# Peptides against a protein of PDB entry 6IDX, part 30

Target 1, 380 residues: chain A of PDB entry 6IDX
Amino acid sequence: KELAKLSADVTFATEFINMDGIIVLTRLVESGTKLLSHYSEMLAFTLTAFLELMDHGIVSWDMVSITFIKQIAGYVSQPMVDVSILQRSLAILESMVLNSQSLYQKIAEEITVGQLISHLQVSNQEIQTYAIALINALFLKAPEDKRQDMANAFAQKHLRSIILNHVIRGNRPIKTEMAHQLYVLQVLTFNLLEERMMTKMDPNDQAQRDIIFELRRIAFDAESDPSNAPGSGTEKRKAMYTKDYKMLGFTNHINPAMDFTQTPPGMLALDNMLYLAKVHQDTYIRIVLENSSREDKHECPFGRSAIELTKMLCEILQVGELPNEGRNDYHPMFFTHDRAFEELFGICIQLLNKTWKEMRATAEDFNKVMQVVREQITRA

## One batch from the design tools (peptide; aimed at target 1 S95)

Design b2_p15_1 (made by RFdiffusion4)
Pose (drawn by RFdiffusion4):
Order: C-alpha cells, then sequence, then structure tokens
Structure b2_p15_1 (pose): chain A 370 residues (1-223, 234-380), chain P 15 residues (1-15)
C-alpha cells in the first residue's frame, strides 16, 4: 500500500527502480500464488505501484517478460475478476501496446475481440474507458495491412452496437476521457477509408471498367427507344464527365475508388433510389439534368473532407458524430442520403451544368449545418 | 502517438 502511494513521487521512484524494484513487482505477478482469490487487494496495489513506476519513463517497456505479459492478459481474458485488478490490467496492456510494436504483437495474440468487447458491458465507466482505449491502441499499432481485418473482426462481434447501447445510451453520462476515446475510435474508423480514397482506378483494367458497365446496366435496363438513346451516348447520361471512358474520372484522388465503392453500394443496397436518381436525369437533354457520375465523385470527396478522412487523432479533440454508431455502414448510408439531398437541391435550384459548383456549395452548407 | 501515452498516464492519475 505504501509503495503504491510513494511510487507516484519521482524522487522515491528513482531510488526504488535503481534497486530493481520493478522486478520485485513483476516477479510477484508472474509467480505469486492465490493472487486473485486471497490477495486481490495486495495485487491491486502491486499493479498500481507498477504503473506509477513505469509512468516516470526511466525504464523501457520492453523490459517486461512474456510471462508477465501473459499474466496481465490473463486477468483481462478471464470471466471478469475484481474491478480494480481489471482496470489496472487494461491500463497496463494499453501502455504496453502504445509503447512497443513487439509488445503489441504478443498482446494481440493473448486477448480476443470478444473478451475485450465484453468489458464494455460492465456498468463501470472507467472499465469501459480503458477497454475502448485498449481497442484504440490495438488499432493505432496494427500494421497497415492488418487494421482492416481487425475492424471486421470487431464489427462481427458487434463493437458498434455494444458501444451504442452500453456507453452512448448508457445510464452514466459520458465524461471527458470516455468522450476522447470515442473521438479517437471514430477518427481511426474513418481512416479505414483513406486507402481507397487515395487509390486511382486503373482505366486499363477490364475488371474495373466492368464495374462501371454494371452500374450503368442496373439503371438503364430499368427503363425501349428511350433505353437505346441512352446507351448511344455511352456514359453521358449516367452523368460522367468523361463520356466514353468514365474510368478516367476515377483517377482523381481523392476520392478515387472510394467513390466507385459508394456508387456500387447505392446501386446494390438501395437499387430503387439509384434507379430513380439516374432515370430522372438520363433522358434529360435540357441542360437541367443532375449528372450522377460527376455528382457522386464530388460528393464522395466532399464527405471525405467534412468527416476528415485521413486526419490523425490528436490530444485536443473529444468530438464525435453519434449517428455513425447507429449503422454498420454509416458512411455509405450517409452517401446515399446526401446524393438524394444533392438531387433535391439541384431541382430546387433549377440547376444547370454551369451551376455544378454552386449546387455543391449549397449541399456542403446543408450537410455541415445539420 | 506520444499524446496518447500522456493521456493514458493522466487518465490513470485522475482515476
Amino acid sequence: KELAKLSADVTFATEFINMDGIIVLTRLVESGTKLLSHYSEMLAFTLTAFLELMDHGIVSWDMVSITFIKQIAGYVSQPMVDVSILQRSLAILESMVLNSQSLYQKIAEEITVGQLISHLQVSNQEIQTYAIALINALFLKAPEDKRQDMANAFAQKHLRSIILNHVIRGNRPIKTEMAHQLYVLQVLTFNLLEERMMTKMDPNDQAQRDIIFELRRIAFDAETEKRKAMYTKDYKMLGFTNHINPAMDFTQTPPGMLALDNMLYLAKVHQDTYIRIVLENSSREDKHECPFGRSAIELTKMLCEILQVGELPNEGRNDYHPMFFTHDRAFEELFGICIQLLNKTWKEMRATAEDFNKVMQVVREQITRA
Amino acid sequence: LEWAKRRAIRRRKAH
């Protein structure tokens, strides 16, 4: 108990650390008997002292043994133990992950997505905060080529709805540190879109060109003389600036292939809305048609700007958009809603092609005021 | 990323 008190003082901590005092603590956790059952209070103070000593930055986090790591991960992976032990265990794991790529790799193997998510279902906000913090730390430290698989795994075990039901709509008001972790989670989540946003279409890749052909087919085949007239104009009546080679329009980064993903999502998941928008504007040879392809690409870019896809998380922000915690595909759903808004605003302005940038500005104002 | 480490420490002290 006394060690837990004194270890926050750097003057004391240095003395104790210079005698390998941290090893006394790690050895106790690695091999001490009955720690959770008979000595949980002692163990809580031991973990408090350990974290306080490590927070002085005198020694590297890489000093910890695989045995110590496994034992701390064990306290998290178990059917919940004492709250004080769990809180400090989650905090130790977060610090290990943030401070070392090697420790991240070992910890990622010792804890499951389901075990971490289950700790969000406790009524204690600090346990919830550290659970989300550990999840955020794993995302921050995951190699670029593994982060997407991790997001899918957490999604399949309902991370989003658990956060919505147990944190956002929970009984306890969200305090500042939890709000910060939700902000960081949202920033990391949007940043999963960044690679596709910056990926150019290869116009010479037939498979990619066939995606645009499919998009056009879904809409034009819902319309016979009128259908023929649409196809004679290649992709003009689908609204692409490059009428003959729309794949070139997707070389603009941002939004790149993310725009294509959004269009395909709208066509497949919301086929009626996609068909309505395209057919209201595919036979319009007055200058008043709303160009779908051009509008979708620019809207995708605008949404990326509004939502700050690609921005790094920082210490100063605690903001988040709660509606993104209500749908697994909230970004794509937002695209669909905003493309309908864009078409409504376009008609309200009796807009022509020359008004394209003005309409996009009004849409930007509508979205950001909402 | 150093910010996240500083917040983790501060959060522990506050809690």

Design b2_p15_1_s1 (made by RFdiffusion4, then SolubleMPNN; from b2_p15_1, 11 letters changed)
Fold by OpenDDE base, seed 4:
Structure b2_p15_1_s1 (fold): chain B 380 residues (1-380), chain A 15 residues (1-15)
Amino acid sequence: as target 1 above (380 residues)
Amino acid sequence: MDWFIKQLIKRNKKS
C-alpha cells in the first residue's frame, strides 16, 4: 500500500527502479502464489505500484516476461477476479499495448475482444472504461489486416450493441474518461473508411463500372432483371446510357468512372451510392427521378452531390485523423446502426436534395448549397 | 447531430 502510493513520486520511483524494485514486483505477479493471506489485496497494490512505476517512462515495457503477460491476461479472461485486480490488469494491458508492438502481439494472442466485451456488461463504469480503453488500444495498434478483421467481425456489432445498451443508455451519467474512450472508438471506427476514401476507381475495371451501371439500372429499369445485362449495346444504347448518367447527375456523364478517380472520397462515394440504392431503394429512386424529370435548370445532380457529400462527411468526421487527447465528443448515433456512416449519408443526401429545392439552386449554386448543408450537418 | 439520431431511430423503427 505505501509502495503503491510512493511509486507515484518520480524521485522514489527512480530510486526504487535502481534497486531492481520493478523486477521484484513482476516476480510477485509471475509466482501466482495464492497461498498468502490477503493475496488479492497484496496483488492489487503490487499491480498499482507496477503501473505507477512504469508510468514514469524510466523502464521499457519490453522488460516484462511472457509469464507476467499471461498472468495479467489471465486476470482479465477469468470470470472470478477481484474488481481491483481486474481494473489494474486492464490498465496494465492497455499500457503494454500502447507502448510496445511486441507486447501487443503477445497480448492479442492471449485475449479476445469478446472477453473484453464481457467487462462492458457490468455496472462499474471504471471497469467499462478500462475495457473500452484496452479495446481501443488493440484496435489502434492492430495491423491493417487485423484491424479490418476486428471491424468486420461479429465482435463490432456486438460491441456496438453492448456499448449502446450498457454504457450510452445506462442509468449512470457518462464520465469524461468514458466519453473520451467512446470518442476514441468512434474515431478509430471511422478511420476504417480511409482505405475506401483513398481508393481511386479504375476506369478500366469492368466490375467497378458494372456498379455504376447497376445504379443506372436501379434508377431507371427497376423492373428489369439484372440478368438482362444489355449485351454489347449498339451506339444508340451507349448514347442512351450517356443520357442516363447525365440524369444521374455525374459530372462526367460520358464516363462516370472518372468522377470516382478523385481521392478523397474515391470509391467510398460509390459505396454510399450503392448502399442507398440497395438498402433505401425507394429513397434513391425518388431522389434520382425527381431530378431527372426536371426540364428546369434546377435539377440536383445526384452523382456529383453524393461524391461531394461523402467528401464533406469525411471532413466533418475527420476520417484518417488520430484521436486527440482531451476530446470527448462522441455521437451516440454511430452506435445505433452497423452501417451508421452509410445511413448518415442517406439522411444527409435527402437533406441536400431538400436544401437544393428550397434554395431553387442551379448548378452554379452547387458550392453554396454544399456550404449550407455543411452548416446544417455541423449544427445538428 | 441529435436531429440525425432522431431520424436514424425513426428509420430503425420502420424497418
Scores: peptide ipSAE 0.018, ipTM 0.586, DockQ to the pose 0.020; fails the geometry check
OpenDDE base, seeds 1, 2, 3, 5: peptide ipSAE 0.017, 0.017, 0.017, 0.017; ipTM 0.581, 0.576, 0.583, 0.576; seeds 1, 2, 3, 5 fail the geometry check

Design b2_p15_1_s2 (made by RFdiffusion4, then SolubleMPNN; from b2_p15_1, 11 letters changed)
Fold by OpenDDE base, seed 2:
Structure b2_p15_1_s2 (fold): chain B 380 residues (1-380), chain A 15 residues (1-15)
Amino acid sequence: as target 1 above (380 residues)
Amino acid sequence: MDWFIKLLIKRNKES
């Protein structure tokens, strides 16, 4: 107890470390000996002192043994552990993951996200915060293959649901520390969009061109009477598609694939458009046809708007940026849906279309409309 | 739309 208090002082910490004191603390954890009276209290103070000593950055985290890691992981995986031991064990594992890639690998073998989710189902917000902090550390330090697995797995949907129901919708105010961890998790989740945001469309890839053709089909062939026989020559078909791509509001009406060669937002804009067209088909068709039937120069170009909106959303969400310390601005909406970014896009494209009409905008007003929409999204 | 934006605004004011 006294050691744990004194360990916060850098002078004491330096002297104690120089006396190999930290090695003694690690051996106490490694021994696992429950034979002492007040073992749980002693262990809680030992872990506190260890963490405070290591926070001075004097000793490398790589000094810890595999036995120590297994003991700490054991305290997190056990169903009935003292709250103080559990809290300090989660914090120690977080620090190990953040400070050492070699320790990350060992911890990722000993602990599952499922075990950490169990600590989110408790009424203790501090335990919930440390559990999310460790999940965030594991997510941040995971190699790209494992990050994608964490994002796509049943674990992510379950994690999102548990956070929403037990943390965000809890009967208690969210503390600053929890709000920060929710912000970090949100940033790390949106950074998975970076690959698609930086992927250029290949205008020569037929499979990618077929997606643009599917957008045209959903917008225009769903209402077209089947009586227009496919028999008019290849040139008439190309001219028809050029007209349709103009009505869709692409900048390049001849080859819309060229509009997706700019990164950001690259293929992510096409993914959003396809999601809108398939999942919210009535909304998509309404937006496209309402603007395609206008001859008054007040048509909102859907294709151009969707691309620039996707780029703007990536900028607002800071896609590709690392989480900043002191930020705590999380959006509860992103915990409500599996495809939350695409759903946000679907809401914002309707807002853009409404704002365009209210402003009586023309193509010359495009940047002004986008600025007004940015202000509306960021103030919401 | 207005409901969802209002819900976002309301929850940001309650935090």
Scores: peptide ipSAE 0.013, ipTM 0.531, DockQ to the pose 0.027
OpenDDE base, seeds 1, 3, 4, 5: peptide ipSAE 0.015, 0.016, 0.015, 0.015; ipTM 0.579, 0.587, 0.585, 0.574; seeds 1, 3, 4, 5 fail the geometry check

Design b2_p15_1_s3 (made by RFdiffusion4, then SolubleMPNN; from b2_p15_1, 11 letters changed)
Fold by OpenDDE base, seed 5:
Structure b2_p15_1_s3 (fold): chain B 380 residues (1-380), chain A 15 residues (1-15)
Amino acid sequence: as target 1 above (380 residues)
Amino acid sequence: MDWFIKRLRERRRKS
């Protein structure tokens, strides 16, 4: 107890570390000896002192043994552990993951996200906060090859559902630190979109071109009986497609694939358009046909708007950026949908189309409309 | 309990 209190002082910490005191604390944890009547209290103070000593940055986190890691991981994986030990163990693991890639690898072998999910189903918001903090640390430190697997585990409906039901919709107000951890989780999850955001469309890739053709088919061929496909000459077919791509609001009416060669947003814009067209088909068709039926200069170019909106959403959500330590703004919608980014796009494209109409915009007003839409999204 | 939450904030200010 006194040691834990004194370990907060840098002068005491330096002297205690010079006396190999931290090694003694690690060995106490490594021994796992539960024979003492006050073991839980003693262990809680030991873990506190260890954390406070390590927080001075005098000793490398790499000094810890695999036995120590296994003991700490054991306190997180075991049911019915003392809350004081659990809290400190989560804090130690989070610190180890953040400070050492070697320790991350060892911890990632000993702990599953499923075990951490159990600590979200408690009434203690501080335990929940450290569980999410450890999840975030593991996600942040995951190598690129494993990050998608971690993401798929986070993309599990189960984790989002538990966070939504037990944290966000919990009976307790969200504290500032929990809000920060939810923000971090949001940012790290949206960073998975970076690959698609930075992927250029290949105009020669037939599979990618077939997606653009599918967008055209959904918009214009949904009512046409397949029997009346005009089997006539290649030129009439090319001229028809150029008209259709103009009505879809692509900048390059001849080869819409060229509109997706700019990164950001690259292929991510096409993914959003395809999602809208397949999942919200009525909304997609309505937006396209409302703008294609206008003979006035007030048509909203859907294709161009979808691309620039995707880029703007990536900027607003800071896709590809590290979480900001000072931010605590999270979107509850992120936890309500499996495809939260695409759903956000679907809401925002409708907002854009509405704003375009309200402003009586022309193609010359495009940037002004986008600025108004940006302000609307960032104020919501 | 407030100490542990405070610790998370203080670490972020030092990094």
Scores: peptide ipSAE 0.279, ipTM 0.888, DockQ to the pose 0.134
OpenDDE base, seeds 1, 2, 3, 4: peptide ipSAE 0.276, 0.272, 0.026, 0.277; ipTM 0.888, 0.882, 0.734, 0.884

Design b2_p15_1_s4 (made by RFdiffusion4, then SolubleMPNN; from b2_p15_1, 10 letters changed)
Fold by OpenDDE base, seed 5:
Structure b2_p15_1_s4 (fold): chain B 380 residues (1-380), chain A 15 residues (1-15)
Amino acid sequence: as target 1 above (380 residues)
Amino acid sequence: MDWFIKRLKKRRKES
């Protein structure tokens, strides 16, 4: 107990470390020996002293043994562990993951995100916060090949549902630190969109061109019985497609694929458009047809708007950026849906279309509309 | 505020 208090002092910490004091503390954990009276209290103070000493940055986290890691991981994975030990163990693991790639590798073998879900179901927000902080640390330090697996684990309806029901909709107000950890988790999840955001469309890729053609088909052929497309010559068809791509609001009416060569948002904009067209078909068709029938120069260019909106959403969500230590703004919607980014796009494109109409905008007002939409999104 | 949450906040400010 007194050691844990004194370990917060840098002078004491330096002297205690010089006396191999940290090694003694690690050995107490490694022994796992429950034979002592008040073992749980002693262990809680030992782990506190260890954390306080290590937080001075005098000793490398790499000094810890695999046995120590396994004991700490055991306190997190085992049921019925004392709350005080659990909290300290989560804090130790989070620190290990953040400070050492070698420790990350060892911890990632011993602990799964699934085991951390149980610590989100408790009423103790401090435990919940450290459980999410550890998930975030594991996600941040994961190799790129494993990040998708962690995101898939987060995309598991179960983890999102648990966070939503036990944290966000819990009986307690969300503290600033929990809000920060939820923000970090969102940023790390959306950073997986960076690849698609930075992927240029190849105008010569037939499969990618077929997606653009599918957008046209869904918008304009949805009511046409596929039987009644008469065999009108290839040239009339090309001219028809150019008109259709103009009505879709692409900047390049001849070759819409060129609109997706700009990165950001690259192919991510096409992904959002296709998702809207397939999942929210009625909304998509309505937006396109309402603007395609306008001869008054007040047509909202859907294709251009979708691209610029995708870029704007990437900027707002900080796609490709590291989490900001000062931010705590999370959006509950990202815990309610598997395809939360695409659903956000679908909401925001409707907002954009509405705002365009309300402003009686023309193509010259495009940037003003986008500014108003940005303000609306960031205030919501 | 729990000591442990204060610790997290302290570390983030020092990073």
Scores: peptide ipSAE 0.254, ipTM 0.862, DockQ to the pose 0.134
OpenDDE base, seeds 1, 2, 3, 4: peptide ipSAE 0.246, 0.245, 0.241, 0.251; ipTM 0.860, 0.857, 0.858, 0.864

Design b2_p15_2 (made by RFdiffusion4)
Pose (drawn by RFdiffusion4):
Structure b2_p15_2 (pose): chain A 370 residues (1-223, 234-380), chain P 15 residues (1-15)
Amino acid sequence: KELAKLSADVTFATEFINMDGIIVLTRLVESGTKLLSHYSEMLAFTLTAFLELMDHGIVSWDMVSITFIKQIAGYVSQPMVDVSILQRSLAILESMVLNSQSLYQKIAEEITVGQLISHLQVSNQEIQTYAIALINALFLKAPEDKRQDMANAFAQKHLRSIILNHVIRGNRPIKTEMAHQLYVLQVLTFNLLEERMMTKMDPNDQAQRDIIFELRRIAFDAETEKRKAMYTKDYKMLGFTNHINPAMDFTQTPPGMLALDNMLYLAKVHQDTYIRIVLENSSREDKHECPFGRSAIELTKMLCEILQVGELPNEGRNDYHPMFFTHDRAFEELFGICIQLLNKTWKEMRATAEDFNKVMQVVREQITRA
Amino acid sequence: RAKELYDELETTIAE
C-alpha cells in the first residue's frame, strides 16, 4: 500500500527502481499464489505501484517478460474479476501496446475481440474507457496490412452497437476521457477509408472497367428507344465527364476508388434510389441534368474532407459524430443520403452544368450546418 | 525508506 503511494514520487521511484524494485512486482505477478482470490487487494496495490513506477520513463517497457504479459492478459481475458484488478490490467496492456511493437504482437495474440468487447458491457465508466483505449491502442499499432481485418473482426462482434447501447446511450454521462477515446475511435475508423480514397483506378484493368459498365447497366436497363438513345452516348447520360472512358475520372485522388465503392454501394443496397437519380437525369438533353458520375465523385471527395479522412488523432480533440455509431456502413449510407440531397438542391436551383461548383458549395453548407 | 520497503517485500514474498 505504501509502495503504491510513494511510487508516484519520482524521487522515491528512482531509488526503488535502481534496486530492481520493478522486478519484485513483476515476479510477484508472474508466480505469486492465490492472488485473485486471497490477495486481490494486495495485487491491486502491486499493479498500481508497477504502473506508477513505469510512468516515470526511467526503464523500457520491453523489459517485461512473456510470463508477466500473459498473466496481465489473463486477468483481462477471464470472466471478469475484481474491478480494480481489471482496470489496472487494461491500463497496463494499453501502455505496453503503445510503447512497443513487440509487446503489441504478443498482446494481440493473448486477448480476443469478444473478451475486450465484453468489458464495455460493465456499468463502470473507467473500465469502459480503458477497454476502448486498449482497442484504440491495438488499432494504432496494428500494421497497415492488418488493421482492416481487425476492424471487421470487431464489427462482427458488434463493437459499434455495444458502444451505442452501453456507452453513448448509457446511464452515466460521458466524461471527458471517455469522449476522447470515442473521438480517437472515430478518427481511426474513418482512416480505414484512406487507402481507397488515395487509390487510382487502373483504366486499363478490364475488371475495373466492368464495374462501371455494371453500374450503368443497373440504371439504363430499368428504362426502349429511350434506352438505346442513352447507350449511344456511352457514359454521358450517367454523368461522367469522360464520356467514353469514365475510368479516367477515377484516377482523381482523392477520392479515387472510394467514389466507385460508394456508387456501387448505392446501386446494390439502394437500387431504387440509384435508378431514380440516374433516370431523372439520363434523358435530360436540356442543360439542367444533374450529372451522377461527376456529382458522386465530387461528393465523395467532399465527405472525405468534411469527415477528415486521413487526419491523425491528436490530443486536443474530444468531438465525434454520434450518428456514425448507429450503422455498420454509416459512411456509405451518408453518401446515399447526400447524393439525394445534392439532387434535390440541384433541382431547387434549376441548376445547369455551369452551376456545378455553386451547387456543390450549397450542398457543403447544408451538410456542415446539419 | 525505499530500501526498507524493498527488503520487507522480499522477505514477505519469501514466506

Design b2_p15_2_s1 (made by RFdiffusion4, then SolubleMPNN; from b2_p15_2, 9 letters changed)
Fold by OpenDDE base, seed 3:
Structure b2_p15_2_s1 (fold): chain B 380 residues (1-380), chain A 15 residues (1-15)
Amino acid sequence: as target 1 above (380 residues)
Amino acid sequence: MAKELLEKLKKELSE
């Protein structure tokens, strides 16, 4: 207890560390001494002293043994552990993951996200916060391949559901620390979109062109009687498609692929458009046809609007940026759906289309409409 | 004080 209190002082910590004091503490934990096993309070103070000493940054986290890591991971994986030990064990593991890639690898072998999810199903918000903090650390330090797997896994869907039901919709107010961890998790989740946001469309890639053609097909051929299969020559078809791409509101209606060569938002805009067209087909068709039937210059250019909206959403959500300390702004909606970004796009594109009509906008008003829509999204 | 605490911890480790 006295050691745990004094370890917060840098002068004491320096002296104690110079005498190999941290090594002695780690060995006490590693040995699983009968004293520490019988008195949870003594173990909690030992772990507190260890954390306080390590927080001075005098000693590298790489000094810890695999036995120490296994012992700390053991306290987190055990169903019956004292809350005070569990808190400190989660904090130690978080610090290990954040400070050492070698320790991350060892910890990722000993602990599963599934085990950490069990600590979210408790009424203690502090335990929940430390559990999310460790999940965030593991997610941040994971290799890109493993991050994608973590995001797509059933465990991540389950994690979002548990966070929504036990944290966000809990009967307790969200504390600042929890709000920060939810913000961090949100940022890390949306950073998976960065690759697509920075991917340029290749105008020569037929598979990517086929997606644009599919957008056209869904908008215009789904309502056309299948009997008018255009049997006429390839040139008439190209000219017909140019008209359709103009009606879809692409900036380059001759070669719509060129609209997706600018990054950001690159291919992410096309992904959003395709998601809208497939998952919310009636909404997509309605938006496109309502604007394609207008000859009054008040048509909302869907293709251009979708691209610029995707870019705007990436800017608002800070896609590709690391989470900032002191930020606590999270959106509960992003925990309600697996494809929350694409669903947000689907809501915002309808808002944009409505705002365009209300303003009686023309193509010259495009930037003004986008500014109004930005204000509407950021206030919601 | 640090030395005294460390000696106590070493004693506990040896038991």
Scores: peptide ipSAE 0.181, ipTM 0.855, DockQ to the pose 0.839
OpenDDE base, seeds 1, 2, 4, 5: peptide ipSAE 0.179, 0.174, 0.177, 0.181; ipTM 0.854, 0.852, 0.853, 0.855

Design b2_p15_2_s2 (made by RFdiffusion4, then SolubleMPNN; from b2_p15_2, 9 letters changed)
Fold by OpenDDE base, seed 3:
Structure b2_p15_2_s2 (fold): chain B 380 residues (1-380), chain A 15 residues (1-15)
Amino acid sequence: as target 1 above (380 residues)
Amino acid sequence: MAEKLLEELKKKLAE
């Protein structure tokens, strides 16, 4: 207990570390389960002193043994552990993951996200916070392939559901520390969109062009009487498509692929448009047809609007930026749906279309409409 | 102070 208190002082810590004191602490933890059963309070103070000593940055985290890691991971994976031990063990693992890629690899073998989810199903918000913090650390330090797998896994869907039900919708006020960890988790989740946001469309890629053609098909061929067989010559078809792409509100209605060559938002805008067209087909068709039938120059250009809105949402959500210390602004909506970004896009594109109509906007007012929509989104 | 605490920890490790 006295050691744990004194270890916060840098002068004491330096002296104690120079005497190999931290090695003695690690060996006490390594000595195994007898300390847990008989001396849980002593172990809690030992782990506290270890953390306080390591926080000075005098000793590398790489000094810890695999036996030490296994003991700490064991305290987190065991169903019956003292809360004080669990809390400190989660904090130690978080620090290990954040400070060493070698330790990350070892910890990722010993602990699953599924085991950490069990610590979210408790009434202790501090344990919940440390569990999310460790999940965030593992997510941040994961290789890109594993990061994508973590995001797509049933475990991530389950994680969002558990966070929503046991943390966000809990009968307890969310503390600043928890709000920060929820913010971090959101930022890390949205950073998975960065690749698509920075992917330029290749105008020569037929598969990507077929997606644009599918957007046209969903908008215009779903209501067209099947009797107009596409039998007219290739040139008439090209001219017809140019008209359709103009009605879809692409800036380059001759070659809509060119609208997706700018990054950001690149292909992410096309992904959002395709999601809207497939998942919210009635909403998509309505928005497109309402604007395609207007001859009064008050048509809202859907294609241009979708691209600029996607870019705006990426800016608002800071896609591609690392989590900032001291930020605690999280959006509960992002825990309610697996495709929360695309759903947000679907809400915001309807808001944009409504705002455009209310303002009686023309193409010259485009930037002004986007500014009003930005203010509406950021105040919500 | 550090030396005394370290000696006490070493005793506990030997037990």
Scores: peptide ipSAE 0.160, ipTM 0.853, DockQ to the pose 0.862
OpenDDE base, seeds 1, 2, 4, 5: peptide ipSAE 0.154, 0.149, 0.010, 0.160; ipTM 0.850, 0.849, 0.558, 0.853

Design b2_p15_2_s3 (made by RFdiffusion4, then SolubleMPNN; from b2_p15_2, 10 letters changed)
Fold by OpenDDE base, seed 5:
Structure b2_p15_2_s3 (fold): chain B 380 residues (1-380), chain A 15 residues (1-15)
Amino acid sequence: as target 1 above (380 residues)
Amino acid sequence: MAKKLLEELKKLLES
């Protein structure tokens, strides 16, 4: 207890560390001494002292043994651990993951996100916060290949559902620390969109062109049997498609693929458009046909709007940026749907279309409409 | 202070 208190003082910490004090503390934890195991308070103070000493940055986290890691991970994996030990163990694991890639690798082998999810189902918000913080640390430090796997595990409706039900919809106010961790988790999850956001369309890729053709088909041929395979494009059919792509509001109505060569938002805009067209088909058709029937220059260019809106949403959500300290703004809808970004796009494109009409906008007003829509989205 | 506490911890480690 006295050591834990004094370890916060840099002068004491320096003296104690110079005497190999941290090594002695680590060995006490590693030994699993019956004394420490029987007296949860004593172990909690030992872990506090260790954490406070390490927080001075005098000693590298790489000094930590695999036995120590296993012991700390063991406390996190035990179903009936003292809350004080659990809290400190989660904090130690977080610090290890954040400060050492070598420790990350070892910890990622010893603990699963599933084990950490169990600590979200408790009434203690501090434990929930530390559990999410550790999940975030693991996500941040994961190699790109493993980040996608973690996202898939997160997309497993379970983690989102648990956060939604036990944290967001809890009977208690969300503290600033928890709000920050929810923000971090959101940012890290949306950063998985960066690849698609930075992927340029290849205008020569037939599969990508077929997606644009599918957008046209859904909008204009929804009543026609799918058996009308795009037969040999006679000049009349090419001219027809050019008209249809103009009605879809593409900037390049001759070759709409060129509109997706700009990054950001690249292919992510096409993904959003396709999602809207397939999942919210009635909404998509309504937006397209309502603007395609207009000859009054008040048509909202859907294709251009979808691209610029996708870019705007990426900017608002800070896709490709690291989480900022002190931010705590998160979107609860992220935890309600597995395709939350595409659903957000679907809401925002309707808002854009409405705002365009209300403003009686023309193509010259496009940037003004986008500015108004940005303000509406950021205030919602 | 540090030395005294360290000596006490070493005794705990030896027990």
Scores: peptide ipSAE 0.219, ipTM 0.869, DockQ to the pose 0.840
OpenDDE base, seeds 1, 2, 3, 4: peptide ipSAE 0.217, 0.213, 0.216, 0.218; ipTM 0.868, 0.866, 0.867, 0.868

